# Peptides against a protein of PDB entry 4ASU: the designs that were tried, part 137

Target 1, 270 residues: chain A of PDB entry 4ASU
Amino acid sequence: ATLKDITRRLKSIKNIQKITKSMKMVAAAKYARAERELKPARVYGVGSLALYEKADIKTPEDKKKHLIIGVSSDRGLCGAIHSSVAKQMKSEAANLAAAGKEVKIIGVGDKIRSILHRTHSDQFLVTFKEVGRRPPTFGDASVIALELLNSGYEFDEGSIIFNRFRSVISYKTEEKPIFSLDTISSAESMSIYDDIDADVLRNYQEYSLANIIYYSLKESTTSEQSARMTAMDNASKNASEMIDKLTLTFNRTRQAVITKELIEIISGAA
Target 2, 83 residues: chain B of PDB entry 4ASU
Amino acid sequence: FTFASPTQVFFNSANVRQVDVPTQTGAFGILAAHVPTLQVLRPGLVVVHAEDGTTSKYFVSSGSVTVNADSSVQLLAEEAVTL

## One batch from the design tools (peptide; made by RFdiffusion4, then SolubleMPNN)

Design b2_p17_1_s1 (from b2_p17_1, 7 letters changed)
Fold by OpenDDE base, seed 1:
Structure b2_p17_1_s1 (fold): chain B 270 residues (1-270), chain C 83 residues (1-83), chain A 17 residues (1-17)
Amino acid sequence: as target 1 above (270 residues)
Amino acid sequence: as target 2 above (83 residues)
Amino acid sequence: RKEELLEEEKRIEEKYA
């Protein structure tokens, strides 16, 4: 490789490093915000799930319609965030199909669709785009919940799959249950709750769905920003290592060129 | 007793004496060992009576309140502000 | 000659600096 070639490569990698460093800083800022906002959201979301956990709502075996909601975003460069969710969605869909259930899919974020469209296009009800550019709000979650409820798909039970934030260096793909109004209303365990009006239960279920979606979005966002920050850091480090290697090569090559020219002068060679 | 909005936590697994909530079916007080119930909130006043006698007031929008068999209470409001 | 070579070396080094 000529000095010119090495210099060109060095310049290119240095530019990449600058970009990845900048992206790291942006991701770090977004992560810090997301983590702060996740604290109350988690309390809120876990509180919303408490009823379903405590009431031990079971779906009858004869019920076959299952909804899978995958939560991610539209944005890349965040490691395995999207593929992890998609992998679990595929696994769940396969298991449910093997059990003779009908499976429909909702994708929150375009990346889910991009991964699953080829193999699961017929199972998709809707994909929500424009996810991940701004922090999710409760309003956003409410819109998703409303669209689901108005979709006309009468699921019996479902699952929401998302990345739960554990730490700046760790997330875990998890599944939480969602239930239809009919499933909740027919659950024997709900009999202990006194004087529940049908309208009250409907309103509660709708609100709960929005709550769970909001919670999942907040967990997903925090996980994603953290993962992106890590990915950009790794990219920056890799670039740095390559720069070091190329710099050594450049120095060696430069010395060789200098030596060659000196020899030519000494020898009288042209 | 847990009381939270999507953006703020007011109580997290706290022991309280009584919580007065505005529900669509009417305002009622949740006492210790209250029977399991599930209600949706209407805009109105939430009053939390702590064991030490301290009373805190909040205005809430829509939401839900759940009293479980284990006497745990989840008060979840879409929006809530301290008064 | 030695001095000339040193000057030439310096020139070459500066060229590729």
Scores: peptide ipSAE 0.041, ipTM 0.836, DockQ to the pose 0.009
Fold by OpenDDE base, seed 2:
Structure b2_p17_1_s1 (fold): chain B 270 residues (1-270), chain C 83 residues (1-83), chain A 17 residues (1-17)
Amino acid sequence: as target 1 above (270 residues)
Amino acid sequence: as target 2 above (83 residues)
Amino acid sequence: RKEELLEEEKRIEEKYA
């Protein structure tokens, strides 16, 4: 490589390093906010799931319609955040299909559709786009919940798959159950809950769905921003190492060029 | 007893004497060992009676309340403010 | 001649600095 080529490469990598460093800072700011907002959201979300855990709601085996909701975002450059969710969605879909269940998929965030479109296009009901630019609100979750409930797909049970935040360096893809109104109404374990009006139960389930979606969005957002911060940090470090290597190569090449020109002058070949 | 909104936690697995909640079917008082039930909140006043005799008041917009067989209670409001 | 070469080396180094 000529000195000019090396210089051009150095300039390019330095620019990349500046961009990745800037992106790291942006991700760090978003992460800090997301982590703060996740604290109450987790209590709220875990509270919303308490009924399903305590009541041990079971779906009869003869019920075949299953809904999978994958939660991620539209944004890339966050490591394995999207692929992790998609992988678990694929696994769950395959297991359910093998069990003779009908599977439909909802994607929260365009990246889920991007990954699964070729293999699961016929199973997608809807994909929610414009996720990840702004922190998710309860209003956003309510819109998703409402659209799901109005989709016309009468599922029996479902699974919401998202990345749960563990720490700044760790997340875990998890699955939480979703149940239809009919499944909850017919569950034997719900018999202990006295005099539940059908309208009350319907409204309760609407809140429950919105609550779970909100919780999943908050977990996903925090995990994503943390992963992006880490990814950008790694990219910046890799760029730094490459700059160091190319700088050494530049110095060596420069010395070689200088030596060559000196030899040409001494030999009279110039 | 857990009482939270999406953005704020008021009680997290706390022991309380009584919680009065505004439900769509009317005022509902949750005492210790109340029978399991599900209710939906209407806009109104939540009153939490602590074991030490202190009373805290909150205004909620909407939400749900769950009383489980194990006597755990989840009060989940869409919006809530301390009064 | 040695001094001239050293000056030329310095000139070349400055050209590529």
Scores: peptide ipSAE 0.045, ipTM 0.846, DockQ to the pose 0.009
Fold by OpenDDE base, seed 4:
Structure b2_p17_1_s1 (fold): chain B 270 residues (1-270), chain C 83 residues (1-83), chain A 17 residues (1-17)
Amino acid sequence: as target 1 above (270 residues)
Amino acid sequence: as target 2 above (83 residues)
Amino acid sequence: RKEELLEEEKRIEEKYA
């Protein structure tokens, strides 16, 4: 490689390093916010899931319609965040299919679609885009919930798959159940709850869905930002190492060029 | 007793004497060993009576309340503010 | 000649610095 080539490459990598460092800082700030906002969101979301855990709601085996909701975002450069969710979705879809279930898929975030659309196009109902630029709000979750309920797909049960935040260096892809109104209303385990008005139950389920989606979004966001921060840090470190290597190469090549030029002058070949 | 909004936690697995909640079907008090029920919130006042005799008031918007068989209660408001 | 070469070396080094 010529000095010019090395210099160009050095400049390019240095620019990449600057970008990755900047992105790291941005991700760090977003992570800090997300983590703060996750604390109440988790209490809220876990509280919403408490019914399903306490009631141990089961879907009859004859019910075949299953909805898989994958939660991620539109934004890349966050390690395995999207692929982890997609992997779990694929696994779940395969398991459900093997069990004779009809599976439909919803993606929250364009990255889910990007990964699964080609292979699961027939199962894909809708993708929610514009996820990840701003922190998710309950309003966002409500919109998603409403669109799901209005999709016309009458699922019996569902699975919401998202990355649960564990720590700045760790997340876990998890699945939480979603149940249709019909499934909840017909569940034997619900008999312990006093006569619940059908309208009340419907409204309750709407809130429940929104709550769970909101929770999943908050977990996903926190996980994503932490993962991005880590990814950008790694990229910055890798760039640094490459810069060091190229700098050494540059210095060696520079000396060689200088020597060559001197020899040409001395020999009169110049 | 858990009482939270998406953005704020007021009570997290706390023991309380009584919680008065505004529901679409009417306001009711949740006491110890209340029968399991599901309700949806209407805009109104939540009053939490602590075991120490203190009373806290909150204004809530829409949401849900769950009373489980194990006496756990989840009050989940879309919006809630301390009064 | 030696001094001239040293000067030329410096010039070349500066050129590629």
Scores: peptide ipSAE 0.042, ipTM 0.847, DockQ to the pose 0.009
Fold by OpenDDE base, seed 3:
Structure b2_p17_1_s1 (fold): chain B 270 residues (1-270), chain C 83 residues (1-83), chain A 17 residues (1-17)
Amino acid sequence: as target 1 above (270 residues)
Amino acid sequence: as target 2 above (83 residues)
Amino acid sequence: RKEELLEEEKRIEEKYA
């Protein structure tokens, strides 16, 4: 490589490093906010899931319609955040199909669609875009919940797949159940609950769905920002190492050029 | 007893004496060992009676309340403010 | 001759600095 080529490459990598450092700082700020907002959201979301855990709601085997909601975002450069969710979705879809279930998919965030569209296009009901620019709100979750409920797809049970935040360096892809109104209403374990008006139960389920979606969004966002921060840090470090290597190469090449020119002068070939 | 909104936690697995909630079907008082039930909140006042005798009042918009067989209660309001 | 070469070396080094 010529000195010019090395210099150009150095400049390019230095620019990348600046960008990745900047992105790291942005991700760090977003992470800090997301983590703060996750604390109440987790209590809220876990509270919503308490019924399902305590009631041990089971879907009859004769029910075949299953919904998978994958939660991620539109934004890249966050390590395995999207691929982990997609992998779990694929696995779940395959398992359900093998069990003779009908599977439909909802993607929250464009990245899910980008990964799964080619192989699972026929299973997609809807993809929600414009996820990840702003922190998710309960309103956002409500919109998703309402659209799902109004989609006309009469699922029996579902799974919401998202990355649960563990720490700044760790997340885990997890699945939580979603149940239809009919499934909840028909569940034997629900018999212990006092006579519940059908309208009340419907409204309750609407809130429940919105609640779990909101929770998943908050977990996902926190995980994503943390992962992005880590990814950008790694990218910055890699860029630094490459800069060091190229700088050494530059110095060696420069010395070689100087030596060559000196030899030409000494030999009289100039 | 857990009482939270999406953005704020008021009670997290706390022991309380009584919680009065505004439901669409009417006034509902949750006592210790209340029968399991599901209710939907209407806009109104939530009153939490703590074991120490303190009473806290909250205004909630909408949401849900769950009373489980194990006497655990989840009050989940879309919006809630302390009064 | 040695001094001239040293000067030339410095010149070349400055060119690529």
Scores: peptide ipSAE 0.044, ipTM 0.846, DockQ to the pose 0.009

Design b2_p17_1_s2 (from b2_p17_1, 6 letters changed)
Fold by OpenDDE base, seed 2:
Structure b2_p17_1_s2 (fold): chain B 270 residues (1-270), chain C 83 residues (1-83), chain A 17 residues (1-17)
Amino acid sequence: as target 1 above (270 residues)
Amino acid sequence: as target 2 above (83 residues)
Amino acid sequence: RKEELEREEEEIEEKYS
């Protein structure tokens, strides 16, 4: 490689390093906010799941319609965040299909569709885009919940799959159950709940769904920002290593050029 | 007793004497060993009576309340503010 | 500055993602 080529590459990599460092800082700021907002959201979300855990709601085996909601975002450069969710979605879909269930998929965030579209296009009901640029709000979750409820797909049970935040360096892909109004209303375990009006139960379920979606979005966002911060840090380090390597090559090449020029001068060679 | 909004936690697994909640079917008080029930909140006042006799008031916009068989209660408001 | 960084982030994401 010529000195010119090396210099060009150095400039390019230095620019990449600058960008990745900047992106790291942005991700760090977004992570800090997400982590703060996750604290109450987790209490809220876990609270919303308490009924399903305590009531032990079961779906009869003859009920075959299952909904999978994958939660991620539209944004890349965050390591295995999206692929982890997609992997678990695929696994769940395959298991359900093997059990004779009908499976439909909802993607929250465009990346889910990007990964699964070719293999699961027929199973997709809807993909929600414009996720990840701003922190998710309860309003956003409500919109998703409403659209799901109005989709016309009458599922019996479902699964919401998302990355739960563990620490700045760790997340875990998890699954939480979603139940239809009909499944909840017909569940034997719900018989202990006194005089639940049908309208009340419907409204309750709408809140429950929105609550769970909101919770999943907050967990996902925190995990994603943390992962992006790490990814950008790694990219910056990789760029640094490449800069060092190319700098050494540049210095060696420069010396070789100088030596060659000196020899040409001394020898009189044109 | 857990009382939270999406953005704020007021009580987390706390022991309280009584919680008065505004529901769509009417306001009711949740006491110890209340029968399991599900309700939806209407805009109104939540009053939490602590074991020490202190009373806290909150305004909620909407949400849900769950009373479980194990006496656990989840009050989840879409929006809530301390009064 | 924040907006500028966000724009740069979007450009990079479009290129590499």
Scores: peptide ipSAE 0.030, ipTM 0.904, DockQ to the pose 0.079
Fold by OpenDDE base, seed 5:
Structure b2_p17_1_s2 (fold): chain B 270 residues (1-270), chain C 83 residues (1-83), chain A 17 residues (1-17)
Amino acid sequence: as target 1 above (270 residues)
Amino acid sequence: as target 2 above (83 residues)
Amino acid sequence: RKEELEREEEEIEEKYS
């Protein structure tokens, strides 16, 4: 490589490093906000899931329609955030198919579609785009919930798959159940709630779905921003190492050029 | 007893004496060992009676309330403010 | 500056995605 080539490469990597450092700072700011907002969101979301955990709602085995909701975002450069969700979605879809279930998929965030489109295009009902640019709101979750409920797909049971935030350096892909109104209404374990008006139960289910989606979005966002911050930090470090290596190469090459020129001068070689 | 909105937690697994909630079917009081029920909130006042006799009032916009068999209660409001 | 950074992030994401 010529000195010119090395210099060009150095400039390029330095620019990348500058960008990754900037992105790290942005991700850090977004992470701090996301973590703060996750605290109440987790209480809220876990509270919403309490019924399903305590009532132990089960879907009859003869019911075949299963919905998988994968939660991520549109944005890349966040490590294994999207692939982790997609991997679990694939696994769940395969398991359900093996059990004779019909599986449909909803992607929250364009990255899920990008990963699964080729292999699971026929199973996709809808993909929600424009996720990840701004912090998710309850309004956003409500819109998703409403669209799902109005999609016309009469699922019996579903799963929402998302990354749960553990710490700045750790997340875990998790699955939470989603139940249709019919499944909830017919569940034997709900007998202790029998005096519930059908309209009340419908509205309750709508809130429950929105609550769970909101919770999943907040967990996902916090996990994503943390992962992006880490990814950008790693990228910056890698760039730094490459800069050091190229700088050494540059210095060596420069010395070699000087030596060659000196030899040419001494030898009289033209 | 858990009472939260998406953005704020008011009570988290707290012990309370009574919670009065505004529901679409009417306002009712949740006491200890209340029968399991599911309700949807209407805009109105939530009154929390603490074990120490303290009463707190909140305005909620909408949401849900769950009373479980184990006497746990989840009051989840879309929006809530302290009064 | 924040908006510029966000734009740069989007450009990078588009390039490396």
Scores: peptide ipSAE 0.027, ipTM 0.901, DockQ to the pose 0.080
Fold by OpenDDE base, seed 4:
Structure b2_p17_1_s2 (fold): chain B 270 residues (1-270), chain C 83 residues (1-83), chain A 17 residues (1-17)
Amino acid sequence: as target 1 above (270 residues)
Amino acid sequence: as target 2 above (83 residues)
Amino acid sequence: RKEELEREEEEIEEKYS
């Protein structure tokens, strides 16, 4: 490589390093906010899931329609955040198919679509885009919930798959159940609950769905920002190492060029 | 007893004497050993009666309330503010 | 500056994501 080539490459990598460092800082700030906002969101979301856990809602085997909601974002450069969700979605879809169930997929965040569109295009109902640029709000979750409910797909049960935040260095892809109104209303385990008006139950279920989606978004966001922070840090370090290596190469090459030129001058070759 | 909004937690697995909630079917008081039920909140006042006799008031918008067989209660409001 | 950083983030995402 010529000195010019090395110099250009150095400049390029230095610029990348600058960007990745900046992105790390941005991710750190977003992470800090996300983590703060996750605390109440987790209480809220876990509270919403309490019914399903305590009532142990079961879907009859003859009910075959299953909805998978994958939750991530539109934003890349966050390690395995998207692939982890997609992997579990694939696994779940395969398991359900093997069990003779019909599977439909909803992607929250464009990255889910990007990963699964070829292999699962026929199973996708909808993909929600413009996720990840701003912190998710309950309003966002409500919109998603509403669109899901209005999709016309009459699922019996479903799985919402998202990355649960564990720590700044760890997340875990989790699955939580969602149930249709019909499934909840017909569940034997619900018999312990007092007579519930059908309209009340419908509204309750709508809130439940929105709540769970909101929770998943908050978990996902926190996990993503943390992962991005780590990814950007790693990228910055890798860039640093490359810069060092190229700098050494540059210095050696420069010396060689100078030496060659001097020899040419002395020899009269140039 | 858990009482939270998406953005704020007011009670987390707390023991309370009574919680008065505004529901679409009417306001009711949740006491110890209340029968399991599901309700949807209407805009209104939530009153939490603590075991020590302290009473706290909150305004809530929409949401849900769950009373489970194990006496756990989840009051989840879309929006809630302390009064 | 925040907007600039966001633009840079988008650019790098487009290129490398």
Scores: peptide ipSAE 0.029, ipTM 0.904, DockQ to the pose 0.078; fails the geometry check
Fold by OpenDDE base, seed 3:
Structure b2_p17_1_s2 (fold): chain B 270 residues (1-270), chain C 83 residues (1-83), chain A 17 residues (1-17)
Amino acid sequence: as target 1 above (270 residues)
Amino acid sequence: as target 2 above (83 residues)
Amino acid sequence: RKEELEREEEEIEEKYS
C-alpha cells in the first residue's frame, strides 16, 4: 500500500472512530432515560401479566391460529438485539408449524421484516415502522394494539417476543403470552372471576394488549440502547487498534520510501 | 395492591385496607378478600385507604382493575395524578 | 449538537445497513 492509501485509510478510520464515540454518548444518554422510564413501565407491564400467570389460561388443542409479535426497532448498530428476537421468532414459528398450527407474524420495527422477509413473507400481517427514534409511549402501544385487533386475523393465542433488560451488559430474549378475547372468555380458570360483562372483558383485553406491548417496547428500548452503547464502545476500540496498526505501517512504509529515495540519489539513478 | 400508570408507580405490592375505583358499571370498593373480578376504569376518582388510616386520592383517566383469587389487586391506569 | 449527532447516527446507519 502506498503512503497515500494508508493516509486515506487512517483518515477514514479516525472519522469512524469519532462517529462511534459520538454515537456511544448518544446511546448512553438514551439508555439512561430508557432505564429510568423502564422502572414504572415494568411494574405496569408485569401487573398486566399477573392475570395470565395466576389464571393459567390454556388454549384448546383444536385451536390452531397463533400470532407472533416480534418487538425490535428500525435502527441498527446494536449488536445482536434484532437477530436474537428474529431467532426466537423463527424457532417459535417452526415449533408451532410442526405442531400443525397456523402462524402469522407482526413485526414491530423494520429490522424484523428485514431479517424475516425472505423466509416468512407470507406469514407477515403487518410491520410497524418508525420505531426507535423516540422513546415509545403508551399511545404508540395503543396504536399497535388497535391495529392488531382490527387486522381481521382471528388468532386464538399468541406470543410477544422481545428483549428483556437485565443490566447494562445483559439482556435476554423472552416470550410473553397474548390471548384472544374468545380464548380468555372460554378458559375454565376464568370461571372464578364472577360477573364479567362481555363488553367489559373486551375492553379489558384491549388494555391488556396495549399494556403488554408497551411493556415490551420499554424493555426492548432499554436493551437496545444498552447494546448500542456497548457496540459503539467496541467499535471505537477496534478503530483505535486499527489506527495504531496503520500508523505503524505508515511509519515503516515512510522509512522504506525515504531509504529508496536516498539510494536513488546516492546511486545517481534518479 | 399495585397501582401504576405507564409512567408512574403509586403502589407496588402494598397492603391497603380498601381501594375505591370508578368503573364503567359503577364505583365499587375493593376490600380484603374481595371476590375475583375484572373491571375497566372510567375517568374518576380513586381513593386508597391505607392500613394506617391515611386516605389518598387520585384522578384516573381510564384503565383496568384486576382482583385475583389470592387477593392481589392490579390497578392499571392509562393516566393518573395525585390530588 | 444533539441534532448533529443524530444526523451522524443516521448516516452511519445508512452506511452499515
Scores: peptide ipSAE 0.027, ipTM 0.902, DockQ to the pose 0.080; fails the geometry check

